# Peptides against a protein of PDB entry 2AKA: the designs that were tried, part 87

Target 1, 299 residues: chain A of PDB entry 2AKA
Amino acid sequence: MEDLIPLVNRLQDAFSAIGQNADLDLPQIAVVGGQSAGKSSVLENFVGRDFLPRGSGIVTRRPLVLQLVNSTTEYAEFLHCKGKKFTDFEEVRLEIEAETDRVTGTNKGISPVPINLRVYSPHVLNLTLVDLPGMTKVPVGDQPPDIEFQIRDMLMQFVTKENCLILAVSPANSDLANSDALKIAKEVDPQGQRTIGVITKLDLMDEGTDARDVLENKLLPLRRGYIGVVNRSQKDIDGKKDITAALAAERKFFLSHPSYRHLADRMGTPYLQKVLNQQLTNHIRDTLPGLRNKLQSQL

## One batch from the design tools (peptide; made by RFdiffusion4, then SolubleMPNN)

Design b2_p17_1_s1 (from b2_p17_1, 13 letters changed)
Fold by OpenDDE base, seed 4:
Structure b2_p17_1_s1 (fold): chain B 299 residues (1-299), chain A 17 residues (1-17)
Amino acid sequence: as target 1 above (299 residues)
Amino acid sequence: DRAAALAAARAEALALE
């Protein structure tokens, strides 16, 4: 059954090549979050490599279809440059930046045209995510004054699809009731049927506060629940702290924290990967009959 | 390229049967 994700990956690639990405409601997980919510760090923690654009403002400016494939080898491939294998993940980052700039220009604008990146790794489960631009309120650089709305419109193209699951990434050190990710998820999934909550920055909460009620699904209930994660700090990233070491620290955090110890086996990045793999696989299985019928009628 | 991609998409659709 692990072959269902690769099957959908091939469909995604084929539809991307013909420019019909918007016309198919493929079973997928869209990743949404405010700027600096920790979204990129979650994705990099899955791969175990630093490979996403970083910086001030909006770093993700095109949808990134990130296809993780369990393999004995580690390398990346882009759909736009078939046959080129990237083994240096810094070059992967640079290619994302270059390909983004090629389409959007240098004005930090956005484009709805996806970048398709496949990462083969022994450290990943089969998992496909669509990374979307971070929600922002303030234009930066040469961005148009309506950039907030452009981003929202782009996100809506994905998250309104019935077969789209939503990975809503929210920082715990901010008011979760005002989370951009949870707000947009609630708008398009008012019953919380398609939304998976990820709570980042649990280690950065004010002393004497915790997100226990959220993680226990008691504050803002989602059918698919919440998973807490602890990402590397900016200091750790700048200091080139290894992601593997960070994952060990994350485990220690949950086990040692009085408010989270009882949840520790259902928290952290490795558990999130497993849950997402399972949920995506099951979601593909459930949607596959309808998808088949649609494909037969349209192709 | 588009024709090849469409053919691939059709082949994948058939594989769903």
Scores: peptide ipSAE 0.031, ipTM 0.709, DockQ to the pose 0.133
Fold by OpenDDE base, seed 1:
Structure b2_p17_1_s1 (fold): chain B 299 residues (1-299), chain A 17 residues (1-17)
Amino acid sequence: as target 1 above (299 residues)
Amino acid sequence: DRAAALAAARAEALALE
């Protein structure tokens, strides 16, 4: 069976080159979440590398079309600099920052123009995600006072599309009812048909509390359910804890936790990768006939 | 080159068969 994700990746690249963004309603997964919800950490855990911008405030300031491709080799390529292979993921991070700054300037503003990054790795499943700026309520530095609404409007350009799946990233150590990710998802997907919930920071919940009801899909039901993950702590990141070791610790967390043990096989980053690969593949299969017809009529 | 990109997009669209 033809791998459908690489096919859509080529379409994404081609459309990006002609300046057509979300207008084509390509089958994709948009990643949404509040600032510091753990979005970047989830994506880095898929790759097993530190490669996304880090810092305080709004880190992701342009949509990042992250195309993960299973390969025997490990390297990254940007659409804006074809032919350059990045094998140092620190250089990948620097390129994202540089390319972001090139378009947004020095004011830490945002731009709706995507960065297209392809990562080849033996450690990934084929998966494409669109990382979106974190929702925030407070402007930082020279950001415009309406930055919250600018981010929201940018997110809406993606998540309102019918062929967009929504990876809603919410921290467990915050009230889920106040989740920016689930709020925006509910606004555009009121029946929870396109939304996949990711619950981060399960290890940071107060003693005697758990997210069992959420993870069992009993509190705020999504058709596609919820997957809990445990990311590296800030201390672990600062200490340069290996992502592979963090994934082992995540597995141990779910297996050892009384509230999550029974769910452990349906939790964690590796399971999330598998689910997203399957969900995206199936979603592409379902949407391709309609997409083909639209493309043939427009091109 | 926009023309080349458009040609590529068309080729990929046709490959959706």
Scores: peptide ipSAE 0.028, ipTM 0.703, DockQ to the pose 0.132
Fold by OpenDDE base, seed 5:
Structure b2_p17_1_s1 (fold): chain B 299 residues (1-299), chain A 17 residues (1-17)
Amino acid sequence: as target 1 above (299 residues)
Amino acid sequence: DRAAALAAARAEALALE
């Protein structure tokens, strides 16, 4: 049986080339969350490489369709520069920045035009995610004063689609009841059918507090539940701390934490990756019959 | 190029279940 995720990836690439129809609803996972919620760090942890733009404010300024493909080799390819294989992930980062700036300019504006990046790696499961700009209230640089609404409108183009799963990324060291990610997810998925919660920054919670009730799906229940992760700190990122070492530290964190030890096997980045692979695969399978009919009628 | 992409998209659509 052909892998369903690569099949949908080929569809994504083809539709990106012809312009995606507004009515096209490909099975996908959109990543949503406030600025600095840890979205990009989660994606980098899946790849095991530093390859996403970094900085203050809005870092992701175009949708990034990140197609992870399990392979014996490690390299990246962009749809906008076909035939070029990137083996240096710093060059991948630079290409994302350059391609973003090419479209948005240097004013830190946003564009709804996706960047399509495929990463082949022996260290990944097949998984496609759409990294979206972080929700913000404060314009930076030459951003328009309504940038918050522009971002929201962009996100809504993805998350309102019935075949879009939502990876809602929320930091634990903030009020989760007021999470931008969970708010937008609840708005478009009121029954919690399409939303997967990710809780970051569990290691940054105040002493004597924990997110156990959230992670146990007791506070704000989602059908697909919550997965806690521990990302590298900004200091660790700046210090170029190895992601493999960070993943080991994450595992240790959950195993040693009194509130999370019992959940440890259902927490952390590797488990999240596995769950997302399974969820996306199953979601594709469930949506394929309808998608086939729709595509055959439109193409 | 667009025609090729459309043909590819159609081919993939036909290869679905």
Scores: peptide ipSAE 0.029, ipTM 0.715, DockQ to the pose 0.138
Fold by OpenDDE base, seed 3:
Structure b2_p17_1_s1 (fold): chain B 299 residues (1-299), chain A 17 residues (1-17)
Amino acid sequence: as target 1 above (299 residues)
Amino acid sequence: DRAAALAAARAEALALE
């Protein structure tokens, strides 16, 4: 069983097509975090392309099932427009926005209906993530006043599932005890069995402070631990700084930082990709017998 | 379309080892 992630991808596509995505506990990783926690930047760093919607407020408004597939070619495909290959990742961004607006309207509302996006690339490991809307407390524009609870309820549809792993994305430059990602993870995974911590914005911490205790798994222990990453700054994104150069800068950051140097080989975006690939593969293997039995009984 | 999708889902379920 070498291609377990592609197998689950086909299941995800099949269930999405029949509208039964909520009825099956598929082995998957849900990405959770507050607004501006750096979730989109982490996903774009995996692909090495700018392709996710950007802006103020809630940017991700539908679940995005992002299926990364290692391939000799680079292109993207959407489940909702089969046969169309996207080679321009700006067109991928525009399609996400258009497909989001088609379902939610222009009011910046949310929908629980996923977008399924597959990215083929020589620069990725096989990895599937479900990007979820960022948790927020303040409605913007024409958003309903209860948008916080609508987002929370949407997240709960994914993270309460036993076979769902949780990628909890938290910024280091904010109080981690107040992390929306870790709070929701602790609520549904009190023993920390399904949660992987990602700490972003380590480069934006005040001088004389560090997240060493967090990254060493000493402050808020998770069985699967924490991985620190350094994303591009907003200035770097606006300036279209190359992601390859950003990944080199991230490596340099960890190696040169007195508090993180000893952890540097277990930090950064490339290590995170590797860990997620391995953990997802193992998780699929462990859940396959139960999944097969459920599928045979329900289909 | 739904029937075809259900058939595909069943085929994938049967391919699970």
Scores: peptide ipSAE 0.027, ipTM 0.704, DockQ to the pose 0.135

Design b2_p17_1_s2 (from b2_p17_1, 11 letters changed)
Fold by OpenDDE base, seed 4:
Order: structure tokens, then C-alpha cells, then sequence
Structure b2_p17_1_s2 (fold): chain B 299 residues (1-299), chain A 17 residues (1-17)
């Protein structure tokens, strides 16, 4: 039997090319969170490369279907330019920006049309994520005053689907009760069946405070639980701190922190990637009978 | 495209086996 994640990847590619039917609900993980919540950093940490657009305000303006594929080689490919292998991940970033601007223009508008990016790497597990625009309340550039609602509506197109898992990314240094990610997840998944919580910025919490109760799933319970991560600071990113070094620092953080040491083996980016790989694989297996039925009826 | 449609149909058939 073929690996389930690569199989679904091929389906995603085919449906993107012919126009995806709204009635098709492919198993996937949508990444949601407020602006500056740390979504892009989490994804880049999986790959071990800087390749996502950065900046102030809204950086992700189209859905990015990120297909990670474990391989002995390292390169990236876009569905919109088949056959071109990117080995320089700076060029990957530039291509994302160019392709985004091609559709949205220069007004920092958004588009619901996905960009499909596949990354082959020995450093990744098979995993597909849909990176979505960060939720915001502040229009920038020539964005319409209702951009907040446009973004929300776009997110809802993904997260309302029954076969969509939700990776809710929330910063620990903000009030988690007011997390944009957890709010939208609770709205569409009130029983917490499809939501995986990621808590970022644990290293930026005020002295004497911690997120232990959240990480232990005691404050805002999710069936699939929470995983804490420590991303590079903006200073580290600007200083080109190596992601591998950052991952080592993350491990050290959890091991040495009095509130998190007992959880350290179930925290951090590598553990998150493993959990997501397993959960997505299992989710595909569980939804496959229904998917077969839909494919038979629509194709 | 025709190619994409054929691929989708092939994959659907494979899943139904």
C-alpha cells in the first residue's frame, strides 16, 4: 500500500489543476493564528530553511499548500512551474512573493487561490499543511476596511470542512483566552475534536509566569492536546541564526525550565512534526472510505 | 487540463480498488 500522505498529495495536485469541487473534502491540516503568532516560524522550523515571506502586517495572503516529503535529496517544487527544482530557498521565498503578487496585485490584497509547494528533504517527515493568512484587525496598504472579515471568511472555507484538522497557533505571551486561533477553532470545532494546539513564545513570558496548565491540557482542553515550541526571535532571524541551532536551544529551554522539564519529551518542534505526521496519516486512513465514495460520485 | 483529469480519475480508481 502506498503511503497515504503522498497519495493525498497527488490528489491535491490533480484537483488544483482541474478546479477543486467545493463538495470534495480532502483530509488536511489548516494552520491558523493571529498575525505574529509564529505560524511561519513553525513551518520553517520543520524544513530547517528560511523560505516564507516575512514583514509587517499580513505576509501570507494566499493559502499555501505545503507538502513536506521525506527524501534523500533537498529541493522544492511549485505546482505552477512543474519541472523547476529549487535548491536555494531564498528563491523559493521570492517565488511565493512573485506568485502572490501576480494574483493579488501590489495592494496587499488576499486571494483564496492556493499556492502549491512541495519540499523534499531528509530533515522532514511526510506532512501536508495549509498555511492560511494571519488574522488581523488592522488594514494595511490599499486593503479594504473589511479585510479582517475577508481573511476570516477565507479561513472559514477551510476550517469548516469536516475532514480538516486545525493547527491552532497561539503565543504564550498573550492572553490565551483571547487567542484568535483558539477562538476560531472553538467556533467551528466546539468539542475540540479536530484542533491541535501549538503554543509559541514560551520563552517570552513574563518572569514568574508559565503556560504549564495549558500545555497539560487543563485550562482549555483539546482532545488532541497542546504542544509547546520555541521559535527564533526576530533578532535571531535577522541575524541569520541557524534553525538547527535554534532547535537545540528549544530542547535546552524545555529541559531546563522548572515548569516544563517534566513535559520536555512531549514538547518542541521535532515532536510536533512527528505528532502531526502520525495524526494526519491516521486521519487520512479514517476518512478514506468517505473519500472513495465522494471520488466515485464526482469523478 | 485533460492530463490532470485523467490523473484524478486514475487516482480515484486506485483508491476504489
Amino acid sequence: as target 1 above (299 residues)
Amino acid sequence: SLKAKLEAERLAAELLE
Scores: peptide ipSAE 0.058, ipTM 0.740, DockQ to the pose 0.122
Fold by OpenDDE base, seed 3:
Formats: structure tokens, C-alpha cells, sequence
Structure b2_p17_1_s2 (fold): chain B 299 residues (1-299), chain A 17 residues (1-17)
């Protein structure tokens, strides 16, 4: 049997072309979290490139369907500009920004219309993620006053789908009981069956505190558990710190931390990528029988 | 389009094999 993730990717592309995205419950992973939770950094760490928009407030303003494909070559392609291969990931970032602005305008508004980006790389595992706008309570710039609810409504279009797994990204240096990611996940997945927890900013916790209980799945249990990661600081990102070096530092962090050393082999960005690949593959396999009946009724 | 629907059906069938 062929790799299931690339096969589903082709199906996703086909359905996007026919405009039936809203009616399809394809197996996927939606990434949710508050602003500055570290969602974009996690995705960039998978690719090993800086290619996502940066800035204050809401940087992701359209859903980004990110299809990672393991390949001997490295390049990116957008569904909206077929035939163009991007080898400069700065150009990828610029294209995301331009395509976002084309639809939303310059007022920093949001749109539920997804951008489809496929990245071929020898450094990635096959994995598809839907990056969603960060949840916020305060509008910035020319954003509408109800931006919080607009974002929530957009997220709900994805996370309410039965075949959607939820990657809930929460920073460790904030109260997890108030995590926007975990709250929305609990709302649509009360039994915690389709939620994967990611804990970022473990390196920014107050001295003498740790997230051991959370990472051991003892505080807010999820069936699929939690994985801790350490992303580059904003200063490191602005300074273009090498992602490979950052990943090595992440490994060192977990190994050297008294509270996390026993979990080190089940933490970090590389492990997260592996787990997501496996879980998505298994999830696709489990959902395929039901997909047949849905396709017959919708096509 | 009809063509796109047929392609989607083909891909779906392939997934279910």
C-alpha cells in the first residue's frame, strides 16, 4: 500500500479544486493555539526553514494547509500557482503574505479560504497540518472589533469535523488551565480522543517550576498525550539562528533538565514530527472506510 | 467541474483499495 498521507494530499487538492472543502471531512490535523503560542515556530522547525509570516498580533490570517512530503529534492509549490517551484523559502513567505493580502486586503482581516502549500524536502516526514489563525481577544490595527469571534468561527469550521485531529499548542509559561488551545479542544473533543497536546516555551518557565505533571499526562489528561518542545526565541528568529542548532539545543535542554531528563526520548521537535506522522497515518487508515460512503453521497 | 469530480472519485477509489 502506498503512503496514505500523500494519497490523501492528492484527494485534498482535488476537492479544493471543486470547491467542496466545507463538506468534506478528510482526515487532517488542525493546529490551534493562542497568539504567540509558538505554532509557526513548530511548523518551521519541521521544515528546517524560515518561511511563515512574522509580526505582532495575528500573523496567520488564512488557514494554511501545509503538506510536507519527504523527497530527495527541496522545493515548495502552491496550489494557486501550479507549475511554479519555489526553492527560496523567503519567496515562499512573500507569496503567503501576498496571497493573504489579495483576499483579506490591508486591514489585517481574516478569511476562511485556505492557502494550500506543499513542501518537498529530504528533512521532513510525510505530514499534513492545517495552520490556523491564533486566538486573540484584542483587535489590533484596523481589525474588526469582533475579530475574536471571527477567528473562533473559522477554527470551528475545522475542529468540529470528526476526522480532524487537533494539535493544541500551549505555552508552558502561561497558566495551562486558561490555555485557549486546550479550551477549544475540550469544547469540541470533550473526551480528549482526537487532541494532541504540544507544550512550548518550557525554557521560559519560572525558576523552580516545571511542566512535568502536564507532560506526564497527569494534570489535564489527553488520550494522545503531550509532547514538549523548545522553539527558538524571537531574538534567535530575527537573528536567523540556524534551526539545526536550535534542535540540538532543544535536545540538550531535555537531557539536562532534572524534571524532564526521564522523558527526553519522548520530547522535542523530531519526536513530535514522528508521532504526528504515525498518528495521522493511523487516523487515515481508520477513517477510510467511512470516507467511501461520504464520497459516494457528495460526488 | 465534471472532470474534477471524476478525478476525485478516482483518487477516492484508489485510497479505498
Amino acid sequence: as target 1 above (299 residues)
Amino acid sequence: SLKAKLEAERLAAELLE
Scores: peptide ipSAE 0.084, ipTM 0.762, DockQ to the pose 0.143
Fold by OpenDDE base, seed 1:
Structure b2_p17_1_s2 (fold): chain B 299 residues (1-299), chain A 17 residues (1-17)
Amino acid sequence: as target 1 above (299 residues)
Amino acid sequence: SLKAKLEAERLAAELLE
């Protein structure tokens, strides 16, 4: 038997092709958070490339099934354009935008139809994440007044599934008690069994404040705990700060911070990637018996 | 499509090993 994550990826692709992806309870990790919480930045840090749409408001308007595959080569492939290998990640970004617009139109609407993107890279661990639209309360452009609820309904299609793990991304510089990510996670996972907390923007917290209690899992406990990360600032992104350099700065941040130095080995993007790989692998293993039964009955 | 269905069945069989 091949590695579990790639195997499930192939299964996911097959079911996507027959239009059952959204309805399947495959073991997966859904990424949830408010707009500007740092979801896309976390994903880009895993790949080490800038390849996701950027901007104000809702940039992710379709679910993005991001399949990371460790490989000796670096390239990307979309399920909707099989056979085309992308080596320029700017072109990957453009394709995501184009494919999003093709389905949603020009009104910045949303669609529950996933985009399936596979990235082969020597810099990644095997990992599949579903990037979901950021939760918002404010319509932009020609978006309908009920866009907030449309987004929530879309998210619920994923996070209500029992085999869906939830990567809840919350910014540290906002009140975590009001975190959109943690709220939706609590709604569908009240016991905190399926939720992994990611705390971003730790470097943007007010002087004299820290998220130590959260990161130590003492404030809002999750069974799977919290991992803090430091993403590039918008200034860094605009200045084209290298992701590798940003990862080094992240490490330095945790090591040098009085409140976080003791946690440093369990913080940061590389550690998060490792944990998610392990969590997903274990989760697949745990769900395989049920998945086998389901597939046997349906196919 | 038929092709996709066959692929899904193949993968399902692999998972049942």
Scores: peptide ipSAE 0.075, ipTM 0.750, DockQ to the pose 0.124
Fold by OpenDDE base, seed 2:
Formats: sequence, C-alpha cells, structure tokens
Structure b2_p17_1_s2 (fold): chain B 299 residues (1-299), chain A 17 residues (1-17)
Amino acid sequence: as target 1 above (299 residues)
Amino acid sequence: SLKAKLEAERLAAELLE
C-alpha cells in the first residue's frame, strides 16, 4: 500500500472531479480561525514560500484544499488547470486570487467550491489541509450583511464531519476565551477529540504575560493538545524576511523564553508539521475500514 | 465524469486489498 496521505489525495481529486453529487466524509484537517489569526502564515511556513493571498479582512474566500507532497522537485499544480506546473509561487498566489474572483466575483463574497492546490516540495512532509475562510463579524466593502453566518455555514460543512480533524488557530495576543476557532471547535467537538490547537502570535503578547497554561493543555484541554508557533510579523513580511529566517527566529524564541523553554521541543512550525502529518496518517488508518464500505455504497 | 468514476473505483479496489 502506498502512503496513506497521497492515497487520500487521489480520492479527493477523483471525488472533486465527480462533482457536487459526491458525498464522502474523507479524513482531512480543516483549518479554522478568526480573520488575522495567522492561518495563512502557518500554511506558508510549511511550504517555505509566500503563495497565499494577503490583505485585510477576508482573504481566503473559498476553501483551499492544500495538498503538500514531499518530492525531489518543487512546483505547484491546480486541479482546475491540469498540466500547468507552477514554479513561481507568486504566480500561485495570483492564480488563487484569479480563480477566487472568477467564482465569487469582485464583491469579496465567498464560495463553498474548493480550490485544489497540490504543492510538491523537498521541504514539506506529506500533509493535506483545508484552509477555510476566516471567521468575521463585520462585513467589509460590498459584502452582504450576513457574511458572518455565510462563513460559519461554510465552515460547518467541513467541521461537522466526523472524519474531519480541526486545526483551531488562535492568536495569543487576544482573549482565548473569545477565540472564534475554539468556539466553533467546542460547538462541533465538545469533548475536544478532533481538535488540535495552534497558538499564534506568542511573540506579540504583552511583557509579563504568557500562554504557558494554554500550551501545557491545562486551561482549555484538548485531547490532541496545543502547539505554539511564531509567524512573521507584518513588518517582517513587508521587509521581505524569508521564511527560513523566520523559522530560525521561531526556534530561538521558544528556547530563550523563560515560560516556553521547557516546551521548545514540542513547539514551532516544524514540530507542528510533523504532528499534523502523524495525526492525519493515523486518522486515515483509523478511518479506512469505514471508508471502504462508504465507497462501495457510493459507486 | 467517467474518468473520475473509474479512478474512484480503482482506488476503492486498492483500499480493499
């Protein structure tokens, strides 16, 4: 048997091509969080490239099925434009924006139709994530007044599925009790069985404060725990700080911080990627017996 | 599409092995 994640990737592609009539609860990880929680930055850090749309407000407006595949070569492919290999990740960003606008229009609306992006890279572990629109309460521009509920409804289509793991991304510099990610996770996973917590912006916390209790899984316990990460700041992004340097700075941050030093080996983007790879692989293995029966009934 | 269905069937068969 081939690696389980690539196998499920092929299933995802096949069912996506069949269209809207395909209803299969495939094992996957959905990424949820409020706007500006750092979701896109985490994904870019996995790839080591800037390739996701950036901006204020709702940036991700369609689900992005991001399939990371470890490979000797580095390039990206979209399911909607087969045969085209992208080696310039700026072009990847532009394609995401163009494809989003093609379906949603220019009114910054949302669509539940996924964009399927596969990235081959020697710098990634096999990992598939579904990046979902950031939760918001305030419409911007010409967005409909009920945009909050539209986003929530879209997210619920993913996170309510039993085979969906939830990567809940929360910023440390905001009240965790009001985390949109943890709220929605608690709603659909009240026992915290399917949720992995990611705490971003640990470097932006006020002096004298820390998220140690959260990261130690003592404040809001999740079975799968929490992993802290440090993403590039907006200043770093504007200054074109590369992701490699950012990852080194992240490691240094955890090692040098008195509250996180003892957790440093279980923190950071590389560790997160490893954990997600393992979690997804194990989840697929556990789901496969049930998936066989569902596939037979659907075909 | 037919191609997608065939691929799905192939993959389903692989899962049964």
Scores: peptide ipSAE 0.075, ipTM 0.757, DockQ to the pose 0.132

Design b2_p17_1_s3 (from b2_p17_1, 14 letters changed)
Fold by OpenDDE base, seed 4:
Structure b2_p17_1_s3 (fold): chain B 299 residues (1-299), chain A 17 residues (1-17)
Amino acid sequence: as target 1 above (299 residues)
Amino acid sequence: SAAAALAAARAAALAAE
């Protein structure tokens, strides 16, 4: 069988080129979470490169369709500048920022128009994610006072779609019952059928506390379960700690932690990437017949 | 092209049945 993820990537590219992205319920994974929940770090850990905008407040201001493609070579390409190969991932970050600013202006506003980024790498599995703006309560800079609702409305355009899986990213060092990611997921997926939970910042939990019950899917059950990850600290990011070294530290964390040792083989970024690849592939297989029928009726 | 992508999607959908 043909690789289903690359097939959907071609559909995404084609529909983006004709401006019809909003009307098509393509099988996809939308990434949701509060600001500073660790979404960007999770995505960068998949690639093994720092390439996403960073900062305080709202960093992602347009949907980013991130298409990871396993390849013998490492480079990135944007749909808006076809033929330009980026090998410096700092330049990838700068292009995301520039392309975001081109559409949103200087006011740190948001736009629902996606950026399409494809990353070829020997270190990735085939995986497509739609990174969405982080949920916020407080406007920053020149943002409109209703920015919270604008973000929520944008997220709803993706997560309400039946063929959209939801990667809900929540920090463990905050009250998970109050997780913005899990709240929005519960709102649009009340039975937890489309939601995958990611728990970040497990290394930052208070002494004597753990997220074992959450990770064992006992506290807030999701059909697709939870995967814990440990991202680089801000200090490690600022110090340019290698992501490969961070992934080794993550593995060590789970293996050495008394509450998580028994789960260690079902935790961490590499396992998350594998699970997402499998789940997306299966989801495409399940949804593609229906999508075909819909497209045939519209053309 | 969008047409080629759609054709591929149709073929894949048939193969997935």
Scores: peptide ipSAE 0.025, ipTM 0.666, DockQ to the pose 0.159
Fold by OpenDDE base, seed 1:
Structure b2_p17_1_s3 (fold): chain B 299 residues (1-299), chain A 17 residues (1-17)
Amino acid sequence: as target 1 above (299 residues)
Amino acid sequence: SAAAALAAARAAALAAE
């Protein structure tokens, strides 16, 4: 049986080519979270490369359809420049920035038009994620005063779809009751059926506090549960700490922490990647028959 | 099974560091 994730990737590419990507309820995972919640860092940790735009404010300004494909070789390809293989992930970052600016201009506005990026790597599981702009309340630069609502409307185009799973990324060092990710997820998925919680910044919590109750799914229960991760600090990024060393430090964090040691085998970036691969595969299997019937009725 | 094996291998490699 063909891998279901690559099959849906081909469908995504085909629908993007005909401009119908926004109207199709494809089985997918949308990544949502506030600005600086750690969304982009989680995605980079899957690849093991620095390749996403960095900066202050709204960094992701277009949806990024990130298609991870397990391969013996490592390279990236964009749908908008077919046939060009990127082996330098710095060039991948620059292409994302250039393609974003091409559509949004210099005003740092947003566009609902996705960028489609495929990454082949021996370090990844087959996984497709849609990275969405971070929710913000404060316009930066030449952004319109209603940018918060524009971002929200863009996110709603994805997360309202029945076949969209929601990866809700929330920082542990902020009040979870105020999580932008969990708020939007609860609005469109009030029963918590489509939402997977990711808790970042567990290493930045105040001394004597922990997120154990959240990670044990006791505080705000989600059917699909929560997974804690530890991303590189800004100091680690500035110090050019490699992602491999960061992942080892993450493992050590969970194993050594008295509140998390018992959960350590169900925490961290490698486990998150595995869970997302399995969840997406199962979700595709469940939704494809209905999608096929719908498509056949329209042809 | 292949995905599980790769994830397990990655987790094992990281735990050995």
Scores: peptide ipSAE 0.006, ipTM 0.396, DockQ to the pose 0.013
Fold by OpenDDE base, seed 5:
Structure b2_p17_1_s3 (fold): chain B 299 residues (1-299), chain A 17 residues (1-17)
Amino acid sequence: as target 1 above (299 residues)
Amino acid sequence: SAAAALAAARAAALAAE
């Protein structure tokens, strides 16, 4: 059962190679959220490395199929440059930027064509995520005036699929009732069957406020619930705070916080990674028979 | 190839049983 994710990874790679990846209803998790919601930080915390593009505005401009594979060694590989092993994660970041710019140009436009990145690491569980562009309302630079709708249309290509789980990333220091991630999830999954909520920036909430009701699944109920996380601050990133140290600080945050202490064992990045691994594995098991039948009828 | 994708899907389905 633990090998189901790698098996689907091979399927994803095969379909990507023939240009069918975007239209195929593969069992997968799409990551959605507004700009600056903390999506990239959550993904980097899973890997334990800084490897995603940084900046203001839209950072992720193509879907990133991130395949995490538990291994005794640590390296990354791109599907578009097979055989090249990346051990420097800064080079991984640069390759994502270069490959993005190759397709979109330098105008900060977007493309629906995925980048496929596999990361082997002893520090990860088997997990595949599709990181999607952050939702925005305001075009920046040379972006087209309809960039908001282009992003929305791109997200809809993934999140409308029945076999797509949705990782909805929302910042706690903003009105959660107005969360871009939860809005799009509610639109395509009105019964909350396919959505996992992630609440970031819990450490940035105003004194006397908390997200307890959301994390306890009482405010906007999801079948799969909510998991709170604490990402590195911009100060921590600038100070080159190690992700391992940040994960320890996250654990301390939940244990010490009066509103979250009772939830601490069901919060934080390590727990989120475990839950996503289990959810994806189970989802693959449930969907594979239907996928097999579809493939046999169409191929 | 489509054949490789189908083979992967079959292998995955067998592993899920």
Scores: peptide ipSAE 0.025, ipTM 0.685, DockQ to the pose 0.158
Fold by OpenDDE base, seed 2:
Structure b2_p17_1_s3 (fold): chain B 299 residues (1-299), chain A 17 residues (1-17)
Amino acid sequence: as target 1 above (299 residues)
Amino acid sequence: SAAAALAAARAAALAAE
């Protein structure tokens, strides 16, 4: 039997090549969050490489379909340049930037046209995520004044789909009740059935405060719960701190923190990756009967 | 091909039932 995630990846690639049928609700995970919420860092921590564009403001300006595939080899491939294997992840970053600029131009505009990136690695579980532009309130550079609504409309094209799971990324060092990610998730998933909460920046919370009630699913309950993670600081990124060392530090953080020690086995990036793989696999299995019925009408 | 992917998806969907 074929792995379900790679099977859906082939469907995603095929539909991208022929023009995506808007009527096809593929099982997927959309990643949502405000600017600087830590979305890119979470994705890079899964790969164990720095490969996403960095900067202030809106960095992700096109949907990035990130297909992680467990493999004995480590390389990346883009759907738009088939046959080219990228082994240098800096070149992957540059290709994302170039392909983004090719479509959006230099005005920092957005486009709904996805970039499809597949990463083969021994360090990943099979997992597909759709990284979406960060929600913002303030236009930067030559962005149109309505950029907030353009981003929102783009996100809604994904998160309103019934078979779309939502990875809602929220920083702990801000008011979680006002999280952009949790707000949009609540709007389209009011019962919290499709939303997985990720809480970043737990290491940056004010002294005497913690996110225990959130992580225990007691404050803003989601059926699929919350997972806390600790990303590298900007100083660590600039200092080229190894992601493996950062993951060890993350584990140490949860184990040593009085409020999180009891949760430590259900926290951190490796656990998040495992949970997402399992949830996506199960979600694909649950949606396959419906997908079959739709495919029968097209064959 | 897109047709092969769709056929594989249909087969997988049937096998999952």
Scores: peptide ipSAE 0.024, ipTM 0.672, DockQ to the pose 0.164

